# Designs tried in a protein design run: peptides against a protein of PDB entry 3QIS. Part 50

Target 1, 334 residues: chain A of PDB entry 3QIS
Amino acid sequence: PSLELSRREFVFENVKFRQLQKEKFQISNNGQVPCHFSFIPKLNDSQYCKPWLRAEPFEGYLEPNETVDISLDVYVSKDSVTILNSGEDKIEDILVLHLDRGKDYFLTISGNYLPSCFGTSLEALCRMKRPIREVPVTKLIDLEEDSFLEKEKSLLQMVPLDEGASERPLQVPKEIWLLVDHLFKYACHQEDLFQTPGMQEELQQIIDCLDTSIPETIPGSNHSVAEALLIFLEALPEPVICYELYQRCLDSAYDPRICRQVISQLPRCHRNVFRYLMAFLRELLKFSEYNSVNANMIATLFTSLLLRPPPNLMARQTPSDRQRAIQFLLGFLL

## One batch from the design tools (peptide; made by RFdiffusion4, then SolubleMPNN)

Design b1_p11_3_s2 (from b1_p11_3, 4 letters changed)
Fold by OpenDDE base, seed 3:
Structure b1_p11_3_s2 (fold): chain B 334 residues (1-334), chain A 11 residues (1-11)
Amino acid sequence: as target 1 above (334 residues)
Amino acid sequence: FAEFLEAMGQP
């Protein structure tokens, strides 16, 4: 069996969070026999490609002189955004197109990723006074490392912030501030807030806006701005309530005093963001006659974002655990 | 809430 490939090198320029890019190529059976093709893992890989890449179709049959189009789809989800933002991963891969009883064909994938404030840690974002696209990648790495060290120190209650050398971090990320300030100013009376989906084009504009600027006004509808806040919270590498406190939140869910004590043990930035969001959501609840927002809906929606089970417990989350998680959040909304 | 927004710092 033999294949001819129209292209073997693919470049994905300016890859962004949640922006699908597609490159297509053709494979043709230039042999005299039917052939089966498949993308196969490299040695020691579990998958034929990185999580942000997909081939469609990834396998198939070709008759003699048959041609098929293959799409290479690049899409950075919440699952890949953090490792791409940190530079731990890159828009580079090698695909192995295997021909059964034939040879391997190597495809080179390359490109560049544009960092996003989505999928960046709260700690790092509190140190970023400028849009993330203005921050050199080397400085992003340093900010993440410093953020990890400061988080550990804050959890250990050890050292007062040495007032001297580093610029004071923001109390909350500017991106969260901008989203919440917009919603507070313009969306308190928005009917079906957090119940109506945003527009995908507007969501992309909001993401690009937050990554590249400090706008006076966020573009798009109130629904798109509201959904952008949800996407932001979902994309956080660590949820607003750190994984280490998850079980303690569940255990305290029916004691409002213990709940407040648990929150007081969060890292400073996480604690500030939590308090900020709870204050905002309590304000929205005052306008329930206009925005159709109620405490149970908000608690249900935001619990999945703010109080995520750690990855090792995700598969074991009971309906009781979900109800406790909701009850924990309700104690801050009421 | 506005006072709390301001106290949390404008960008």
Scores: peptide ipSAE 0.045, ipTM 0.823, DockQ to the pose 0.645
Fold by OpenDDE base, seed 1:
Structure b1_p11_3_s2 (fold): chain B 334 residues (1-334), chain A 11 residues (1-11)
Amino acid sequence: as target 1 above (334 residues)
Amino acid sequence: FAEFLEAMGQP
């Protein structure tokens, strides 16, 4: 069997978080026999491609002189955004198009990723006084490394960091401050807030706005700004309530005093963001007659974002654990 | 779109 490929090199320029890019190519059976093609893992890889890449179709049959179009889809989700922001991963891959009883054909994927404040740690963002697109990639790496060390120190030592002459970190990331401040100013009376989806185009504009600027006003509808806050919280590499405290939150869920003690043990940035969000959500609940927002809905929605099970707990959260997690958050909303 | 997002978010 033999194939002819219309293209073997693909370049995805300016890849962004949640922005789908597509490149297409044709494969033709220039042989005299039917062939089966498939994308196969290379070396010791479990998958034929990186998590941000997909081929469609990834396998198929071609009769002699048959041609098929293959789409290469690049999409950076919450699962790939953090490693791309740090430069640990890049928009580079090699796809192996295998023919049954035939040859391997190599496809080269390349490109560049544009960093996002989405999927960046709260600690790094608290140190980042400028938009992420203005920060050199080398400095992003340093900020993530420093953020890890500060998180560890804050967990191990109740010692106030002697804030030497280095620029004091922000109390909360500017990005989450901008989102929450906008919602507080303009969305408290918005009917069905956090219940109505935003517009995908507006979400992309909000992300791009937060990545590139410090706006006076966030673009888009209140629903899009609200959903952007949810996406931001979901994309955090470490949730607002750190994984190390997850079980303690569940265990304390029915004692509001213990719940407050657990939150006091969060790293400074995480603790500040948690308190800021809870303050905002309590204010939002005062407008329930206008925005249709209630404490149970908010607790249910935000619990999945703020209080995620640790990755090492491969067990699906039980219904009891979900109820405890919701109850934990309710103690801060009521 | 949603199905594609779900498919890209599966490990």
Scores: peptide ipSAE 0.012, ipTM 0.530, DockQ to the pose 0.020
Fold by OpenDDE base, seed 5:
Structure b1_p11_3_s2 (fold): chain B 334 residues (1-334), chain A 11 residues (1-11)
Amino acid sequence: as target 1 above (334 residues)
Amino acid sequence: FAEFLEAMGQP
């Protein structure tokens, strides 16, 4: 069996969070026998490609002189955004197109990624006084390493924040401040807030705006700004309530005094973001006659974002655990 | 809420 490929090198320029890019190529059976093709894992890989890449179709049959179009789709989700922001991973891969009883064909994937405040840690963002696209990639790595060390120091209750000449971290990320301040000013009377989806084009504009500027006003509808806040919280590498406190939140869910004590043990930035969001959501609930927002809806929605199970427990989350998690959050909304 | 916004500092 033999294949002819129209192209073997693919370049994906300016890859961004949640922006789909596609490149296409053709494969043709230039042999005299039917053949089966498939993308196969390299040695030591579990998958034929990185999580941000997909081939469609990834396998198939070709008759003699048959031609098939293959799409290479690049999409950076919440699962890939953090490692791309830090530069730990890059827009580079090699695909192996295997022909059954035939030859392997190698495809080279390359490109560049543009960092996002989405998928960046709360600790790193509290140290960023400028938009992430103004921060050199080398400095992003340093900010993430420093963020890890401060989180560990904060958890260990060790060192008072050295009042020294280093620029004090922000109380909350500027991106969260901008989103919540906009919603507070303009969306408190918005009917079906957090219930109506935003527009995908407006969401991309909001992400690009927060990554590149400190705007006076966020572009798009109140629904798009509200959904951008949800996407931001979902994309955090660590949820607003740190994974280490997850079980203690569930265990305390029916004791409001213990719940407040658990939140007081969060790292400073996480604790500030949590209190900031709860203060906003309690304010939003005062306008329930206009915005149709109620405490049970908000608690259900935000619990999945703020109080995520640790990765090792995700497969074991019971309906009882979900109900306890919702009850924990309700104690801060009421 | 407004007082809490101010206390958090504007960017």
Scores: peptide ipSAE 0.043, ipTM 0.819, DockQ to the pose 0.536
Fold by OpenDDE base, seed 2:
Structure b1_p11_3_s2 (fold): chain B 334 residues (1-334), chain A 11 residues (1-11)
Amino acid sequence: as target 1 above (334 residues)
Amino acid sequence: FAEFLEAMGQP
């Protein structure tokens, strides 16, 4: 069997979080026998491609002189955004297009990723006074390393941040502030807030706006801004309530005093973001007659975002654990 | 709440 490929080199320029890019190519059976093609893992890989890449179709059958279009889809989800932001991973891959009893054809994937405030740690974002796209990649790495060290120090020693660092961190990420300030100003009377989905085009504009600027006003509908806040919280590498405190939150869920003590043990940025969000959500609840928002709805929605089980426990979360997690948040909303 | 917004995060 033999194939002709219309292209073997693919460049994905300016790859962004949640923005789908597609490159297409054709494969033609230029042999005299039918062939089965498939994308196969390289010798040390479990998958034929990185998590942000997909081939469609990834396998198929071609008669002699038959041609098929293959789409290479690049999509950075919450599952890949953090490792791309840090530069641990890159928009580079090699695909192996295998023919049964035939040759391997190598496809080169390359490109560049544009960092996002989505999928960046709260600690790093509190150190970023400028939009993430203005921050050199080298400085992003340093900010993540410093953020890890400061998180560990804050957890172990409760040592005040050394005031001698020439740049005091923000109390909360500017991106969270911008989203919440917008919602507070314009969305408190918005009917069905957090219940109506945003528009995908507006979500992209909001993400790009937060990554590239400090806007006076966030573009899009209140629903899109509200959904952007949810996406931001979901994409955090470490949830607002750190994984290490998850079980203690569940154990304390019916004791408001212990709940507040658990929150006091969060890293400064996480604790500030939690308090900030809870203050906003309590304010939003005052307008329940207008926005149709109630404490149970909010607690249910935000629990999955703020109080995530550690990855190793996700598959084992009981209905009782979910109810305790909701009850924990309710104690801050009421 | 506005005062708390201002205290927590003017960029």
Scores: peptide ipSAE 0.045, ipTM 0.825, DockQ to the pose 0.682

Design b1_p11_3_s3 (from b1_p11_3, 4 letters changed)
Fold by OpenDDE base, seed 4:
Structure b1_p11_3_s3 (fold): chain B 334 residues (1-334), chain A 11 residues (1-11)
Amino acid sequence: as target 1 above (334 residues)
Amino acid sequence: FEEFLKAMGQP
């Protein structure tokens, strides 16, 4: 069997978080026999492509002189955003299009990723006084490495942050501040807040706005701004409650005093963000008659975002663990 | 709460 490919090189320019890009090509059976094609993993890979890439269809059957269109879809989800923001991964891949009893055809994927404040650590964002797109990529790498080292130093109760002439970190990321300030000003009376989904176009505008500017006003509906906050919290490489404290939060869930002690052990930025969000959510709950928001709904929604199980425990999360996690958060909302 | 928002958002 043999194929003709209309294209073998694909360039995805300016790839962004949650923005789907598509490139299409045709494959034609120029042989005299039917063929089955499939994208296959490279040697030592478990998947035929990186997590941000998909081929559609990824397999199929072609009669002689048959042609099929294949879509190469690039989509950076929460699962890929962090490694792309850090430059640990890049918009580069090689796809192997295999023919049964035939040849391999190599497709080259290339492009560039535009960093997002979504999927960036709280520690790095607290050091970013400018929009992330204005920060040199080299400095983003340094900020992520430094963020890891400072978190580790903070956990070890080592040396006080030298009050040296380095610009003081923000108390909370400006992006969280902007989202919450907007919601506080404009969304407290919004019916079905956090229950109604935002618009995808507005979400993209909000993300692009936060990545490129420090706006006085966030674009989009209150629902889109609210969902953008949820997406932001979900995309964090480390949740607002650090993974190291997860089990202690569950163990303390029915003791509000111990819960407060656990939160006091968070790194400064995480602790500030947690307190900031809890203060906002308690304020929002005062308007429950208008916004249809109640403590149980908010606790259920935000628990999955703020108090995520460590990756090694995600598959083992029991209904009891979820209920304890919700109860932990309720102790800060009531 | 607005004072708290302002205090938390100031560098």
Scores: peptide ipSAE 0.059, ipTM 0.822, DockQ to the pose 0.855
Fold by OpenDDE base, seed 1:
Structure b1_p11_3_s3 (fold): chain B 334 residues (1-334), chain A 11 residues (1-11)
Amino acid sequence: as target 1 above (334 residues)
Amino acid sequence: FEEFLKAMGQP
């Protein structure tokens, strides 16, 4: 069996978080026998492609002289955004198109990723006084490495960080500040806030706006700005409540004094973001007659974002654990 | 809350 491929090299320029890109090519059976094609893993890979890439169809049959269109879909989700932001991964892959009893055909995938404040650590963002697209990629790597080292130091040393002449980190990421300030100013009276989905185009505009500028006003509807905050919190490489404190939050869920003590043990940026969000959400709850927002709804929604189980426990979360996690947040909303 | 927002620092 043999195939003819219309293209073998694919370039995905300016790949962004949550923005789907598609490239298409044709495969034709130029042989005299039916053939089965499939994308196969390379040696030592578990998957035929990286998690931000998909082929559709990824397998099929071709009769002699039959042609099929294959779509290569590039989509950076929350699962790939962090490793692409750090430059640990890149928009590069090699696909192996295998023919049964035939040869392999190699497809080269290349491109560039544009970093996002979505999927960047709270620690790194607190050091970024400019939009992430203005920060050199080399400095992004250094900021993530330094963020890890300062987090470790903050966990090990109750010692005040020496007030060295380095520019003080922001108390909260400017991106969170912008989202919450907008929602506080414009969305407190918004009916069904956090219950109505945003518009996908507006979400992309908000992401691009936060990545490229410090706007006076965030574009889009209040629903889109609210959903952008949820997406931001979901995309964090580590949740606002660090994974190490997850079990202690569950264990303390019915003692508000212990809950506050657990939160006091968070890294400075995480603790500030948590307090900031809780203060905002308590303010939003004062407008419940207008926005239809109640403490149980907010606690249920934000628990999955702020108090995520560690990856090793995610598959084992019980209904009791979920209820404790909700109760933990309720103690900060009421 | 506005005083808290201001105290957290503007970008």
Scores: peptide ipSAE 0.045, ipTM 0.821, DockQ to the pose 0.606
Fold by OpenDDE base, seed 2:
Structure b1_p11_3_s3 (fold): chain B 334 residues (1-334), chain A 11 residues (1-11)
Amino acid sequence: as target 1 above (334 residues)
Amino acid sequence: FEEFLKAMGQP
């Protein structure tokens, strides 16, 4: 059996968070016998491609002189965004197209990723006074390393380093400030806020706007701005309530005094973002007659975003744990 | 809340 491929090299330029890119190629059976093709893992890989890449179809049969179009789809989800932002992973892969009883055909995938404030740590974003696309990639790495060390010092209650020489970090990320300030000014009376989905095109415009600028106004509908806040919180590598405090939040869920003490132990940026969001959400609840937002809906929605179980406990989350997590958040909304 | 918004840092 033998195949002819119309193309073997693929370049995905300017790959962005949540933006699908597609490249197509054709394979043709130029042999005299039917053949089966499949994409196969490389020697040490569990999958035929990286998590941000997909082939469709990834397998099939071809009769003699038959042709099929294959789509190579690149999509950066919340699961790949953080490792691409840090430069730990890159838009590069090699695909192996295997022909049963035939040859292997190699496809080269290359390109570049554009960093996003989505999937970047709260600590790093508090150190970024400029849009992330203005920050050199080398400085992004340094900011993540410094942010990790500052998180550890904050958790250990170590004395703040000498305030003298480094620019003071923001109290909250400018991206969170921009989203919440917009929602406070324009969305408090918005019917079905956080219940109606945004438009995908508007979400992409909001992401690109926050990555590239400090706008006076965020583009898009109030629903798209509200969903962009949810996507931002979901994409955080460390949730607003750090994984180290997850169990203590559940254990304290019915004691509002202990809940406040647990929150006081968060790293400064996480604690500020939590208090800022809770103050906003309590303000939004005053307009419940207009926006149809209630404390139970908000607590249910935001608990999954703000108080995520650590990766080792994800598969073990009970209905009781979910109810405790919701109850913990309700104590800050009521 | 508006004073708190302003105090938390305009960019």
Scores: peptide ipSAE 0.063, ipTM 0.831, DockQ to the pose 0.604
Fold by OpenDDE base, seed 3:
Structure b1_p11_3_s3 (fold): chain B 334 residues (1-334), chain A 11 residues (1-11)
Amino acid sequence: as target 1 above (334 residues)
Amino acid sequence: FEEFLKAMGQP
């Protein structure tokens, strides 16, 4: 069997969070026999591609002189955004197109990723006074390393914040502030807030806006701004309630005093964001006659975002654990 | 809440 490929080198320029890019190529059976093709893992890989890449179709049959179009789809989800933001991963891969009883054909994937405030740590964002696209990648790495060290110091209660650090961190990320300030100003009376989906095009505009600027007004509908806040919280590498406190939140869910003590043990940035969001959501609940928002709906929605089970416990989350997690948040909304 | 917004959002 033999294949002819129309292209073997693919460049994905300016890859962004949640923006699908597609490159197409053709494969043709220039042999005399039917052939099966498949993308196969390299010797040490479990998958034929990185998590942000896919081929469609990834396998198939070709008759002699048949041609098929293959789409290479690049999509950065919440699962890949953090490692791409840090530069730990890059828009670089090699695909192996295997022909059964034939040759391997190598495809080179390259490109560049544009960093996002989505999928960046709360600690790094609190140090980031400018839009992420204005921050040199070298400085982003330093900010993440420093953020980890300060999170650890904050958990240990050992160091008074050195008032002598030339740049005081923000109390909350500017991106969260912008989203919540917009929702507070313009969306408190929005019917079906957090119940109606945003528009995908508006969500992309909001993400791009927060990554590139400090806007006076966030573009898009109130529903899109609300969904952008949800996406932001979902994309956090560490949830607003750190994984380390997850079980303690569940154990304390019916004791409001212990719940407040657990929150007091959060790193400063996480604690501030939690208090900020809870204050906003309590304010939003005052407008329930207009926005149809109730405490149970909000607690249910935000629990999955703010109080995520650690990755090792995700598969074991019981309905009781979910109800305890909801009850924990309800104690801050009521 | 506005005072809290201002206190938390000022750089």
Scores: peptide ipSAE 0.048, ipTM 0.822, DockQ to the pose 0.785

